# Ledger of designs, part 74: peptides against a protein of PDB entry 5EFW

Target 1, 141 residues: chain A of PDB entry 5EFW
Amino acid sequence: TTLERIEKNFVITDPRLPDNPIIFASDSFLQLTEYSREEILGRNARFLQGPETDRATVRKIRDAIDNQTEVTVQLINYTKSGKKFWNLFHLQPMRDQKGDVQYFIGVQLDGTEHVRDAAEREGVMLIKKTAENIDEAAKEL

## One batch from the design tools (peptide; made by RFdiffusion4, then SolubleMPNN)

Design b1_p19_8_s4 (from b1_p19_8, 11 letters changed)
Fold by OpenDDE base, seed 1:
Structure b1_p19_8_s4 (fold): chain B 141 residues (1-141), chain A 19 residues (1-19)
Amino acid sequence: as target 1 above (141 residues)
Amino acid sequence: TEAEKRQEEIRKRIEELMK
């Protein structure tokens, strides 16, 4: 299946539940963030944020969720042990046949530095394509 | 709750597809 071919960092959240909790996390995501699946399922993804996470960038994510639109940003996230990493993050809604938002797909590309120019464009293309693959697979649910 | 059940069903289905 399409999902079987996805080995990237991603989560699926449910905005129809209180506080838009994570309902699925890929194995790679768990490895990256150093959390177990039990620790994160049912929680809002904000636990990845920390002292150096830019609040304006977080607001962009919140606005996208509220407006049910997609967004691509880079922000500082933290692992369970407190290690910082740059997260090139893409979020987009998954809509049903009626056009209503059912879930959000979040894809994370981790790095040690903030990427720009060609590297950023390459990363954005990757995470957007990943999100589309997940969306396609999710429609088979 | 109904919402929790829906969440669990989706989770299980996705995990199944990942196998």
Scores: peptide ipSAE 0.214, ipTM 0.799, DockQ to the pose 0.024
Fold by OpenDDE base, seed 2:
Structure b1_p19_8_s4 (fold): chain B 141 residues (1-141), chain A 19 residues (1-19)
Amino acid sequence: as target 1 above (141 residues)
Amino acid sequence: TEAEKRQEEIRKRIEELMK
């Protein structure tokens, strides 16, 4: 189901390290992207981008990181084998008690097509909720 | 490595807490 997909596909990155590398990845994310954990840990998530990935959308992601804010976009991503998928992607900072950014949470909802209107709103709501759940869970660690 | 093991534990904990 959509809920199952959005609850499972996520990464955590560390903006305090060079190039904001992935430090955690869910099993479902690995399955989706066809990478092993060893292949992606310590790397920036840009390896998911490819020829048809909209550069303006990528810039929105970069701006959100630089400005330490959240963003939600849809973009073409690629698996290791080169398969394209539409990624409804939500990114938000994880802040400490002082308000300082500690990590970023990235949540992915994969699809065969770009979604709009009610379907998009539903997906956005759900991936944002997933990100909040991760944020809350991580604070307990 | 020890660091990798720790990260894996944290990952699993996060996923578990989300359930």
Scores: peptide ipSAE 0.153, ipTM 0.710, DockQ to the pose 0.032
Fold by OpenDDE base, seed 3:
Structure b1_p19_8_s4 (fold): chain B 141 residues (1-141), chain A 19 residues (1-19)
Amino acid sequence: as target 1 above (141 residues)
Amino acid sequence: TEAEKRQEEIRKRIEELMK
């Protein structure tokens, strides 16, 4: 299926459930974060945050969820073992044919450094396109 | 809970889609 072919780091969350839990995580996401699927499903993605995660950036994500809008940010995230990585993160709502939000799609592009300029623009284009591909596939749910 | 049941149903749908 289309979803099976998406090898990017991504999750699908359900804002209609308490605390917007992850309901799907890609294999690549699990590999990146060092968690098993059992450890991830049903949890809010905030477990990736840690001491050096910028709180203002987190607030931007929260605002996007609350306002049902998309957002693209870079923030420090942590693996299960505590390894830090820069997460170029894109989030967008998945809407039904009536325009109501069904899910959120979160796409992660990891790196050891904060990306800037052309590299950032390229990464943003990639994760946004990935999110659109996931949206098309996941609408079959 | 009802929320858990809904989540389980969604999970099953995803799994079916991934087959």
Scores: peptide ipSAE 0.146, ipTM 0.753, DockQ to the pose 0.021; fails the geometry check
Fold by OpenDDE base, seed 5:
Structure b1_p19_8_s4 (fold): chain B 141 residues (1-141), chain A 19 residues (1-19)
Amino acid sequence: as target 1 above (141 residues)
Amino acid sequence: TEAEKRQEEIRKRIEELMK
């Protein structure tokens, strides 16, 4: 289901390390992207991008990281084998009690097509909720 | 490296919290 895909596909990144590498990847994320955990950890998530990935959308993600804000976009991503999928992606900072950014949470909803209107709104709502759940679960980090 | 150690520790903690 949509909820199952959203709830399970996520990464945690560490902006305090060079190039904001992935420090955690869910099992479902690995399955989706066809990478092993060893191939993912320590890398920036840009390896998911490819020829048809919209560069302006990528810039929005980069700007959100730099500005320590959240962003929600939909973009083409690629698996290790080169298969394209539409990624409804939500990114938000994980802040400590003082409000300082410690990590970023990235949540992915994969699909075969670009979703619009009600379907997109539903997906956005769900991936944002998932990010909040992860944030709450990881507060003790 | 220290960064790798930190990442591993965080990973383990997150996995525990998500269970």
Scores: peptide ipSAE 0.203, ipTM 0.789, DockQ to the pose 0.025

## One batch from the design tools (peptide; made by RFdiffusion4, then SolubleMPNN)

Design b1_p20_1_s1 (from b1_p20_1, 10 letters changed)
Fold by OpenDDE base, seed 1:
Structure b1_p20_1_s1 (fold): chain B 141 residues (1-141), chain A 20 residues (1-20)
Amino acid sequence: as target 1 above (141 residues)
Amino acid sequence: FKEEPEELAEGIRAALARAA
């Protein structure tokens, strides 16, 4: 669909369902992670984590979801084949007109290497902008 | 497996179509 073909790495999750499963995934996200859409829809995104994924960083993500806030982190993830990559990741809630959280938007930088300094700042701006664009599009219902 | 919420998808598709 048009949604999946947005040329950014992103997912949408549903925190109102058990374990906050993925309900949307872009084609780019599938290409990055080497999973099919059928393999990931309905699952929590933790399947991307592995031995070298920093648990403190994962806790920051969990806390943001529990507190219904946004978070931006960089963490090691793993493709289906077991390849490690650095994921510059932004997560934010999508709220309805009443202010209640309906979904979370997760955006991943397409680079697979760790980024620092100016490159990291620019990457953060990009993934935040992408998340806002998705959020605004959803508000146009 | 979970089916996508059609209402959200329709809204996003419509917004992207207007921006194209």
Scores: peptide ipSAE 0.038, ipTM 0.598, DockQ to the pose 0.047
Fold by OpenDDE base, seed 5:
Structure b1_p20_1_s1 (fold): chain B 141 residues (1-141), chain A 20 residues (1-20)
Amino acid sequence: as target 1 above (141 residues)
Amino acid sequence: FKEEPEELAEGIRAALARAA
């Protein structure tokens, strides 16, 4: 679909369902993580975490979901084959006109290396802009 | 509830099509 073929790494999750499962995943996200769409849909995105994933960072993500706020973090994730990569990750709620949260948008940076300084700032700007673009498109419902 | 994902997809597709 057009949604899936957006040339960005992103997922949309449904916090109104048990364990906030992924309901949409872009083709780029599938390529990055080495999972098929069938393997991902209906699951919580925590399958990307592994031994070296910082638990405090994971808690920041969980807290953002629970508190219905946005968060931007960088954490170790793992592909299906077990390859480690640094994920510059932005998550934000998708709200309706009433302000109620309907979905979450999760955006991942294309790169697999840890970013710092100017590169990090640029990456953050990119993934936030991407999330806003998806949010605006979804509001056309 | 699966109607919600379909509605979302359609909305996004429509929006992207208009912007293309």
Scores: peptide ipSAE 0.065, ipTM 0.638, DockQ to the pose 0.051
Fold by OpenDDE base, seed 2:
Structure b1_p20_1_s1 (fold): chain B 141 residues (1-141), chain A 20 residues (1-20)
Amino acid sequence: as target 1 above (141 residues)
Amino acid sequence: FKEEPEELAEGIRAALARAA
């Protein structure tokens, strides 16, 4: 679909379902992670984690979900083939008009290296803007 | 398992179109 073809790496998850599964994944996300859409939908996004994924960073993500807040972190993720990449990751809740969390949006900016300084700031702005665009849609629902 | 609601998808498309 046109939505899936958006040239951004992102997923939408449904915290109202058991284990907060992915309910949408962009084509770019699938390409990044080397999974098919069929392999992704219905799964918790933790399959991206691996041996070198920092557990403290993962806990920050978990805490954000539990507390229904946004978080921006950078962590090692793994493709289906086992290739590592640095994921500059932003997650935020998508709220309805009453302010209740309906979904989560996760946006990923991939890189071979841990980005820092100006590059990181620019990347953060980009993924946050993407997430905000998705969040605006939630307001219209 | 389920896919995204069509209403959500449509809203997202609309929002992203406005931001383009």
Scores: peptide ipSAE 0.036, ipTM 0.610, DockQ to the pose 0.047
Fold by OpenDDE base, seed 3:
Structure b1_p20_1_s1 (fold): chain B 141 residues (1-141), chain A 20 residues (1-20)
Amino acid sequence: as target 1 above (141 residues)
Amino acid sequence: FKEEPEELAEGIRAALARAA
């Protein structure tokens, strides 16, 4: 569909289902992570984590989901083949007109290093803007 | 993807319907 072909790395998850599974993934996300759509739909995104993924950073993500808030972090993720990459990750809730959380939008910007300063600020601006664009499109439902 | 907002919205609608 047109949604999958959006040239950004993103997923949509459903916190109303057990373990907040991925219910949508862009083609770019599949290419980045080296998984097929069938391999990731219905699963929690934690399969991207590995030995060097910082547990404190993972806790920040979990807290944001539990508190229904947005969060932006950088963490080590792994492709299906075991390749490590730095993931500048932004997650935010998608709310209905009543203000209730329906889904979460997760946007990923991959890199070979832990970016800082101006590079980090630019990346954050990009992934946040991407998330907002997806949210606005989805709210037209 | 802003170039085709209506098509994008329809794609999202279809995807969410399949997942629900």
Scores: peptide ipSAE 0.067, ipTM 0.650, DockQ to the pose 0.085

Design b1_p20_1_s2 (from b1_p20_1, 9 letters changed)
Fold by OpenDDE base, seed 1:
Structure b1_p20_1_s2 (fold): chain B 141 residues (1-141), chain A 20 residues (1-20)
Amino acid sequence: as target 1 above (141 residues)
Amino acid sequence: MKEEPEELREGIEAARKRNE
């Protein structure tokens, strides 16, 4: 699909289903994480977490979902093969015309390195803009 | 609840099946 071929790492999740599962993933996301689409559709994204993933950061993500707000964090994630990578991650709700949350958009920075200072600020701007673009594209489906 | 976009339906169906 056109949405799948957007050359950014992203997923769409459905908080109206039990455990907020992934319902859409870009090709780039699958390449980054080393999972197939079949392996991840219908699963909660927590399978990317591992031993060194900071639990306080995960709680920030959970709080954002519960409160239906956006959040931007960096956290350790793991590929299917067990490779660690730093994920600059942005999450925001996708709302319908009435303002009710339908989905969440999760965007992962292209790259696997921990970024700081100006590079982090630039990365944050990029993934936020990406999320907005995905939101607009999804609403035109 | 509004109808799901067709492009998202595959994942929604997968989620329902996986968790039923």
Scores: peptide ipSAE 0.534, ipTM 0.895, DockQ to the pose 0.644
Fold by OpenDDE base, seed 5:
Structure b1_p20_1_s2 (fold): chain B 141 residues (1-141), chain A 20 residues (1-20)
Amino acid sequence: as target 1 above (141 residues)
Amino acid sequence: MKEEPEELREGIEAARKRNE
């Protein structure tokens, strides 16, 4: 589909369903994480977490979802094969014309290294802009 | 609730099945 072929790492989740499952994943995201689409769809994104994933950072994500706000964090994630990578991650709600949350958009930076300082700021700007683009595209569906 | 977009239907259906 059109969304699937967007060359960015992203997912769309549905907070109106139990446990806010992933309902859409880009091809790039599947490649990054080494999972198939069938393995991803319908699951909560927590399967990317592992032993070295900072729980306080995970809580920030959970709180943002519960409070229907955006958040940007950097955390350790794991591929299907168990490889660790640093994920600069941005999450934001997709709202309808009334302001009600319909979905969440999650964007992951392309790189796998822990970024800092100017590189991190640049990455944050990029993934936020990407999220906005996805929001606009999704609303056209 | 707003009607679900066609491109999201597969994932939504998968989610419903997993949570049944």
Scores: peptide ipSAE 0.644, ipTM 0.910, DockQ to the pose 0.680
Fold by OpenDDE base, seed 4:
Formats: structure tokens, sequence, C-alpha cells
Structure b1_p20_1_s2 (fold): chain B 141 residues (1-141), chain A 20 residues (1-20)
């Protein structure tokens, strides 16, 4: 599909369903995480977490979901094969015409290192822009 | 609620199946 082929790592989740499951994943996301679409759809994204994933950071993500707000964090995630990567992650709600949250957009920028300073700022700008683009594209579905 | 977009239906259906 058009959304799937967007060359960015992203998912769309449905907070109106139990446990805010992933309902859409880009091809790039599947490549990054080494999962198939079938393995991912319908699951909460927590399967990316592992031993070195900072729990406080995870809680920030959970709080953003619960509060229906956006958040940007960096955290250790794991591929299906167990490979660690630093995930510069941005999450934001997708709202309908009435302002009600319908979905969440999650964008991932992967890296071998925890990015700092200018590199982090650049990455944040990129993933936020990506999220906005996805929001626009998804609303046109 | 707004109608479910067709492109998202696969995932929504999968989610319903997994989480029921």
Amino acid sequence: as target 1 above (141 residues)
Amino acid sequence: MKEEPEELREGIEAARKRNE
C-alpha cells in the first residue's frame, strides 16, 4: 500500500482497542525489527523492549498514551534476532475532525549509538516531520 | 466514530482477533 511503502520506520496503533495494538507497520519498520507483518499486527509494541531497555523511558511512553499526548525519547530496542539498537522514538496522537484521538503514530530512528546534541536535534526534527507527514497521509485514506 | 480506513482494516481485524 501507499503507507506501507513510505521509506520511514513507523507504526500506527489503535488506542481504542485493548492494549493499544499495532494496526499498521511500514516495510522499513519490518526490515528494521526483523519481524513479519503478521507477527506484528495486533500486538503491542512492547515486544521491541528487552533487558537493557530503560523502564523509566518506557513509562514516559505509557504516560503519553494514557494522557493522549506526544512524546520523544531514546531507548534501547531489540530486533527479533536480539540485536540491540538505539531508537530515537517519537509518538503522537492522530486526531479526527472532532479532536478525538483515533490512533497513534510511532516513528523510529534507529542508530548504533545514543545520539546527542546536534545529531539528536536533527533526528528529533526528522522524526517529528515524518510523523506529521504520516498523519497527513493517513487522514487521506 | 469515523469509519475505519480500508488500509488499516487488516491490522484492526488482526488486533481484534488477537485481543478478544
Scores: peptide ipSAE 0.574, ipTM 0.904, DockQ to the pose 0.659
Fold by OpenDDE base, seed 3:
Structure b1_p20_1_s2 (fold): chain B 141 residues (1-141), chain A 20 residues (1-20)
Amino acid sequence: as target 1 above (141 residues)
Amino acid sequence: MKEEPEELREGIEAARKRNE
């Protein structure tokens, strides 16, 4: 589909369904995480977490969802094969014209390396802009 | 925007099935 082919790592989740499951994943995201679409759809994204994933960072994500706010964090995630990677992750709500949250957009920075300082700031700007672009595209569906 | 866009329907249906 059109959204699937957007060449960015992203998912869309549905907080109106139990456990905020992934309802859309880009091809790039599937490639990054080594999962098939069938393995991903309908699941909460927590399957990407593992032993070295910082629990405090995970809590920040959870709080953002609960409070219906955006958040940007960097955390360890794991591919299907168990490979660790640093995920610079931005999450933001997708709201309707009345301001009610319909979905969440989650964007992951390209690459698997830990980024800091200027590189991190640049990455943050990029994934935030990407999220806005996805929001606009999704609202046109 | 649509309440359930066609491109999101597959995932929504998958989620519903997993919760059955």
Scores: peptide ipSAE 0.652, ipTM 0.913, DockQ to the pose 0.747

Design b1_p20_1_s3 (from b1_p20_1, 9 letters changed)
Fold by OpenDDE base, seed 3:
Structure b1_p20_1_s3 (fold): chain B 141 residues (1-141), chain A 20 residues (1-20)
Amino acid sequence: as target 1 above (141 residues)
Amino acid sequence: MKEMPEELREGIEAALERNA
């Protein structure tokens, strides 16, 4: 159903504003990260990073935003209470009818371990499909 | 895509409108 496809962990950010802040967060994302919507809106998503977050992986995300491309990575993130989780993360630009980037869609799949092989492939397919669904829905608003 | 849940639609629409 539409609900099943959209009820995922995701945010929408605005790269046209200073520091690419979050402008939308799904309910499931708030539940995962233990933040309220008021605490998140208007902030850059880097608040999820912590001591064990790999800096090289973060740079890949930054490069994708700067180059207006998509990226898929796995990185350690932290909840508000400081709990660590592995985040299989997909980011892609949302473009207008002219092809210009308006927003970014970020989709998160949480886990207790760094996934590989078949499990990783399945997770990647899921979060990419979710991002596409969100993109299509947003374009129709 | 099928119509999304009203609560989600309103949230996304409001956010996109404010930043359009």
Scores: peptide ipSAE 0.089, ipTM 0.670, DockQ to the pose 0.126
Fold by OpenDDE base, seed 5:
Structure b1_p20_1_s3 (fold): chain B 141 residues (1-141), chain A 20 residues (1-20)
Amino acid sequence: as target 1 above (141 residues)
Amino acid sequence: MKEMPEELREGIEAALERNA
């Protein structure tokens, strides 16, 4: 689909299902992570984590989901082949017209380094803008 | 495989096209 081919790394998850599985993934996300759509739909995104993924950072993500809030972090993720990358990750709830959480939007910006300062701010701006664009669509439904 | 509602997909596509 057109949405899947947008060159932005993002997924949509369903917190109303057990273990908050991925229900949508962009083509860019699949290319980044080296997984097929068949391999990831219906799964929790934790398959991207590995030995060097900081557990405290993962807990921040979990807390945001549990509390239905947004979070922005950087963490080590792994491709299917085992390649490490730094994931500047933003997650936020997608709410329906009644204000209830319907889905979560996860946006990923990959890199070979842990970015800080201006580079981080620019990356955060980008991934938040992407998430907001997706959220705006939900509000119009 | 789980998929999101078609209406949501279409809305998201439209929004991303407008703001890409």
Scores: peptide ipSAE 0.229, ipTM 0.773, DockQ to the pose 0.049
Fold by OpenDDE base, seed 1:
Structure b1_p20_1_s3 (fold): chain B 141 residues (1-141), chain A 20 residues (1-20)
Amino acid sequence: as target 1 above (141 residues)
Amino acid sequence: MKEMPEELREGIEAALERNA
């Protein structure tokens, strides 16, 4: 689909299902992580974590899901082949017309290093804008 | 295996194309 071809790394997850599995992944996300769509649909995104992934950062993500809030963090993720990358990650809930959370939008910006200052601000703006575009689509239905 | 509803997918595609 055209959505799958969007040149942004993102997934949609369903917190109403056990373990908040991925129900959509962009082509870019698959290319980045080196997984096929078949390998990741229906799975929790934690398979991207590894030995050097900061557990406190992971807890921030978990807390945001539990509290149905948005969060932006940077964390080490791993491709299928085991290559590390820094993931500037934004997560936010997608709500229905009644205000209930239906999905979470996860947007990833990959890099070879942890970013700060202007580079971080630019990256955050980019991934938040992508998430808002997805959320806007939901509101227009 | 749960996937995104088609109506939502189509809406997202349209919005992202407009804003890409």
Scores: peptide ipSAE 0.221, ipTM 0.766, DockQ to the pose 0.049
Fold by OpenDDE base, seed 2:
Structure b1_p20_1_s3 (fold): chain B 141 residues (1-141), chain A 20 residues (1-20)
Amino acid sequence: as target 1 above (141 residues)
Amino acid sequence: MKEMPEELREGIEAALERNA
């Protein structure tokens, strides 16, 4: 089902609000990051970043938001307890029928290591498909 | 704001479930 396909780590953010805060977080995302829903709703997702998070990669994310485009990157993120994980991250805008951006969809695939080649391609396909599923499911927002 | 309106969250969840 569509619900099963979107039972992944994802958030929805609202770029029309100051600092593009998280307005929705999946249960899996909360489990992964070790935050409660109350702790993260209304906040920018940058709290996942830490000392070893590559700033250039973060800038790619910021640029994608500013340009209202999609981006796929891998970056170090941190759980609430400080555990590092490699986040294969995909972000894409959710647009209305007029083509205007309403939200951003962020999908996270966690791993203990940086993935390359076939594994990376497979992961990218997965998180992109997940984002599309979310986009279709939330089209009535 | 640290917490979104509940009605918005419910709307998102409902929309996701309707297309499951």
Scores: peptide ipSAE 0.206, ipTM 0.759, DockQ to the pose 0.062

Design b1_p20_1_s4 (from b1_p20_1, 9 letters changed)
Fold by OpenDDE base, seed 4:
Structure b1_p20_1_s4 (fold): chain B 141 residues (1-141), chain A 20 residues (1-20)
Amino acid sequence: as target 1 above (141 residues)
Amino acid sequence: MMEEPEELREGIEAARRRNE
């Protein structure tokens, strides 16, 4: 089913609201991050960041949002309990029929290690495909 | 399959409205 196809770690954020808050989170995302839906809805996703999160990588994400473009990065994120994980993260804008950005789609692929080479390419392909599936599903009437 | 996409869309829009 369509829902099964997009049942991955993802969030939808609303850049038209102050601080681009999360407005939708998949069950898998909640399981990964160990937060409840109530704890994350309405918040900026920066709560996943911590001491070892690379600030330059975070700036790349911020720049993509500001410029309304897509970006793919790997960064250290933290669960609610403080467990570190490598987040292969893809973000892309969701545009309306007029071409205006209405949301951002953020997809997370978690791992215990920073992935490289073939594993990274495979992961990137997966999260990008997931983002496209979400975009398609969210726009379908 | 239009029901599943519609459910997701409605969920997103409802969530957006709650945040506004």
Scores: peptide ipSAE 0.161, ipTM 0.744, DockQ to the pose 0.179
Fold by OpenDDE base, seed 1:
Structure b1_p20_1_s4 (fold): chain B 141 residues (1-141), chain A 20 residues (1-20)
Amino acid sequence: as target 1 above (141 residues)
Amino acid sequence: MMEEPEELREGIEAARRRNE
């Protein structure tokens, strides 16, 4: 589809379903994480977490979902084969015409290093803009 | 509430089936 072919790493989740499962994943996301679409759809994104994933950072993500707010963090994630990568991650709600949250958009910028300073700022701007583009694209479907 | 976009319907249905 048009949305899945966007060449960015992203998922869409449904907080109105039990455990906020992934309901959409881009081709790039599947390539990054080494999972098939069948393996991903219907699962909570926590399968990307592993031994070195910081629990406090995960709690920030959980809080954002519970409070229906956006958040930007960096955390260690793991591919299906067990390879670690640093994920500069942005999450934001997708709201309907009444302002109610329908979905969340999660955008991932992968890297081998924890980025700081100018590199981090550039990455944050990129993934936030990507999320907005996805939000607009999804609403036009 | 907005109607479900068609491109998201497959994933929603998959999620429902997987978690039944």
Scores: peptide ipSAE 0.515, ipTM 0.899, DockQ to the pose 0.604
Fold by OpenDDE base, seed 5:
Structure b1_p20_1_s4 (fold): chain B 141 residues (1-141), chain A 20 residues (1-20)
Amino acid sequence: as target 1 above (141 residues)
Amino acid sequence: MMEEPEELREGIEAARRRNE
């Protein structure tokens, strides 16, 4: 089974290309966001943001990318049709054998509701574990 | 790991085209 068929919401981005574009998206991610693969590939993921997306949270994501670190946040995203959803989102770098960042892995929780407390902690653990699994799978390609 | 795994090639090429 190819990466795109993994039944988790995730993307892979390429920070070595201008504006860190999405270079891979799972089927689940496409279904969640209502975009086709062709509409997403090659674009920066910011197209999911909209009027109610918290700019401070977006800044945390940007800082993590710039600093080549991981980050976990929850923010408002929008589908192609304009529907809002809460995105519990984990981002982490994928490093090569030399330790250099090659890609970023972005994982979104299955649900679209704002989660708190124990539910949030559980979701965070899940998306972090998912990111690690994707990292391992991607390195076997 | 390959520099550009084949499964990632489509997206990489799409990104390059968008930036041409």
Scores: peptide ipSAE 0.638, ipTM 0.908, DockQ to the pose 0.749; fails the geometry check
Fold by OpenDDE base, seed 3:
Structure b1_p20_1_s4 (fold): chain B 141 residues (1-141), chain A 20 residues (1-20)
Amino acid sequence: as target 1 above (141 residues)
Amino acid sequence: MMEEPEELREGIEAARRRNE
C-alpha cells in the first residue's frame, strides 16, 4: 500500500482501542525490527523493550500517550532475534478536524547506534519532519 | 470521528481480533 512503502521507520497506533495497538507498520520498520507485519499488527509496541530498556524513558512515552502530547526519546530496543539497538523515537498524536486524537504516529531514526550532540539534534529534526509528512499522507487516505 | 481509512483497516481488524 501507499503508506507501507514510505521509506521511513514508522508505525501508527490506535489509542481508541485497548492498549494502544499498532495498526500500521512501514516496510522499513519491519526490516529494522525483524518482525513480519502479521506478528506486529494489533500489538502494543512494548514488545520491542527488553532488559536494558530504561524504564524512566518508557514512562515518558506512556505519559505522552496518556496526555495526548508528543515526545522524543532515545531508548534501547530489541529485534526479534534479540539484537539491541538504540532507537531515537518520536511520537505525536494525529488529530482530526475537531482536534480530537485519532491515532499516534511513531517514527524511528534510521540506524541502530546511539546518537549524541549535533547528530542527535539533526536526527530529532528529521524524525519530527517525517512524522509531519506521515500525518499529512495519512489524512489523504 | 473521521471514517476509518481502508489502508488502516487490516491493522484495526487485527487489533480487534486480539482483544476478543
Scores: peptide ipSAE 0.641, ipTM 0.913, DockQ to the pose 0.682

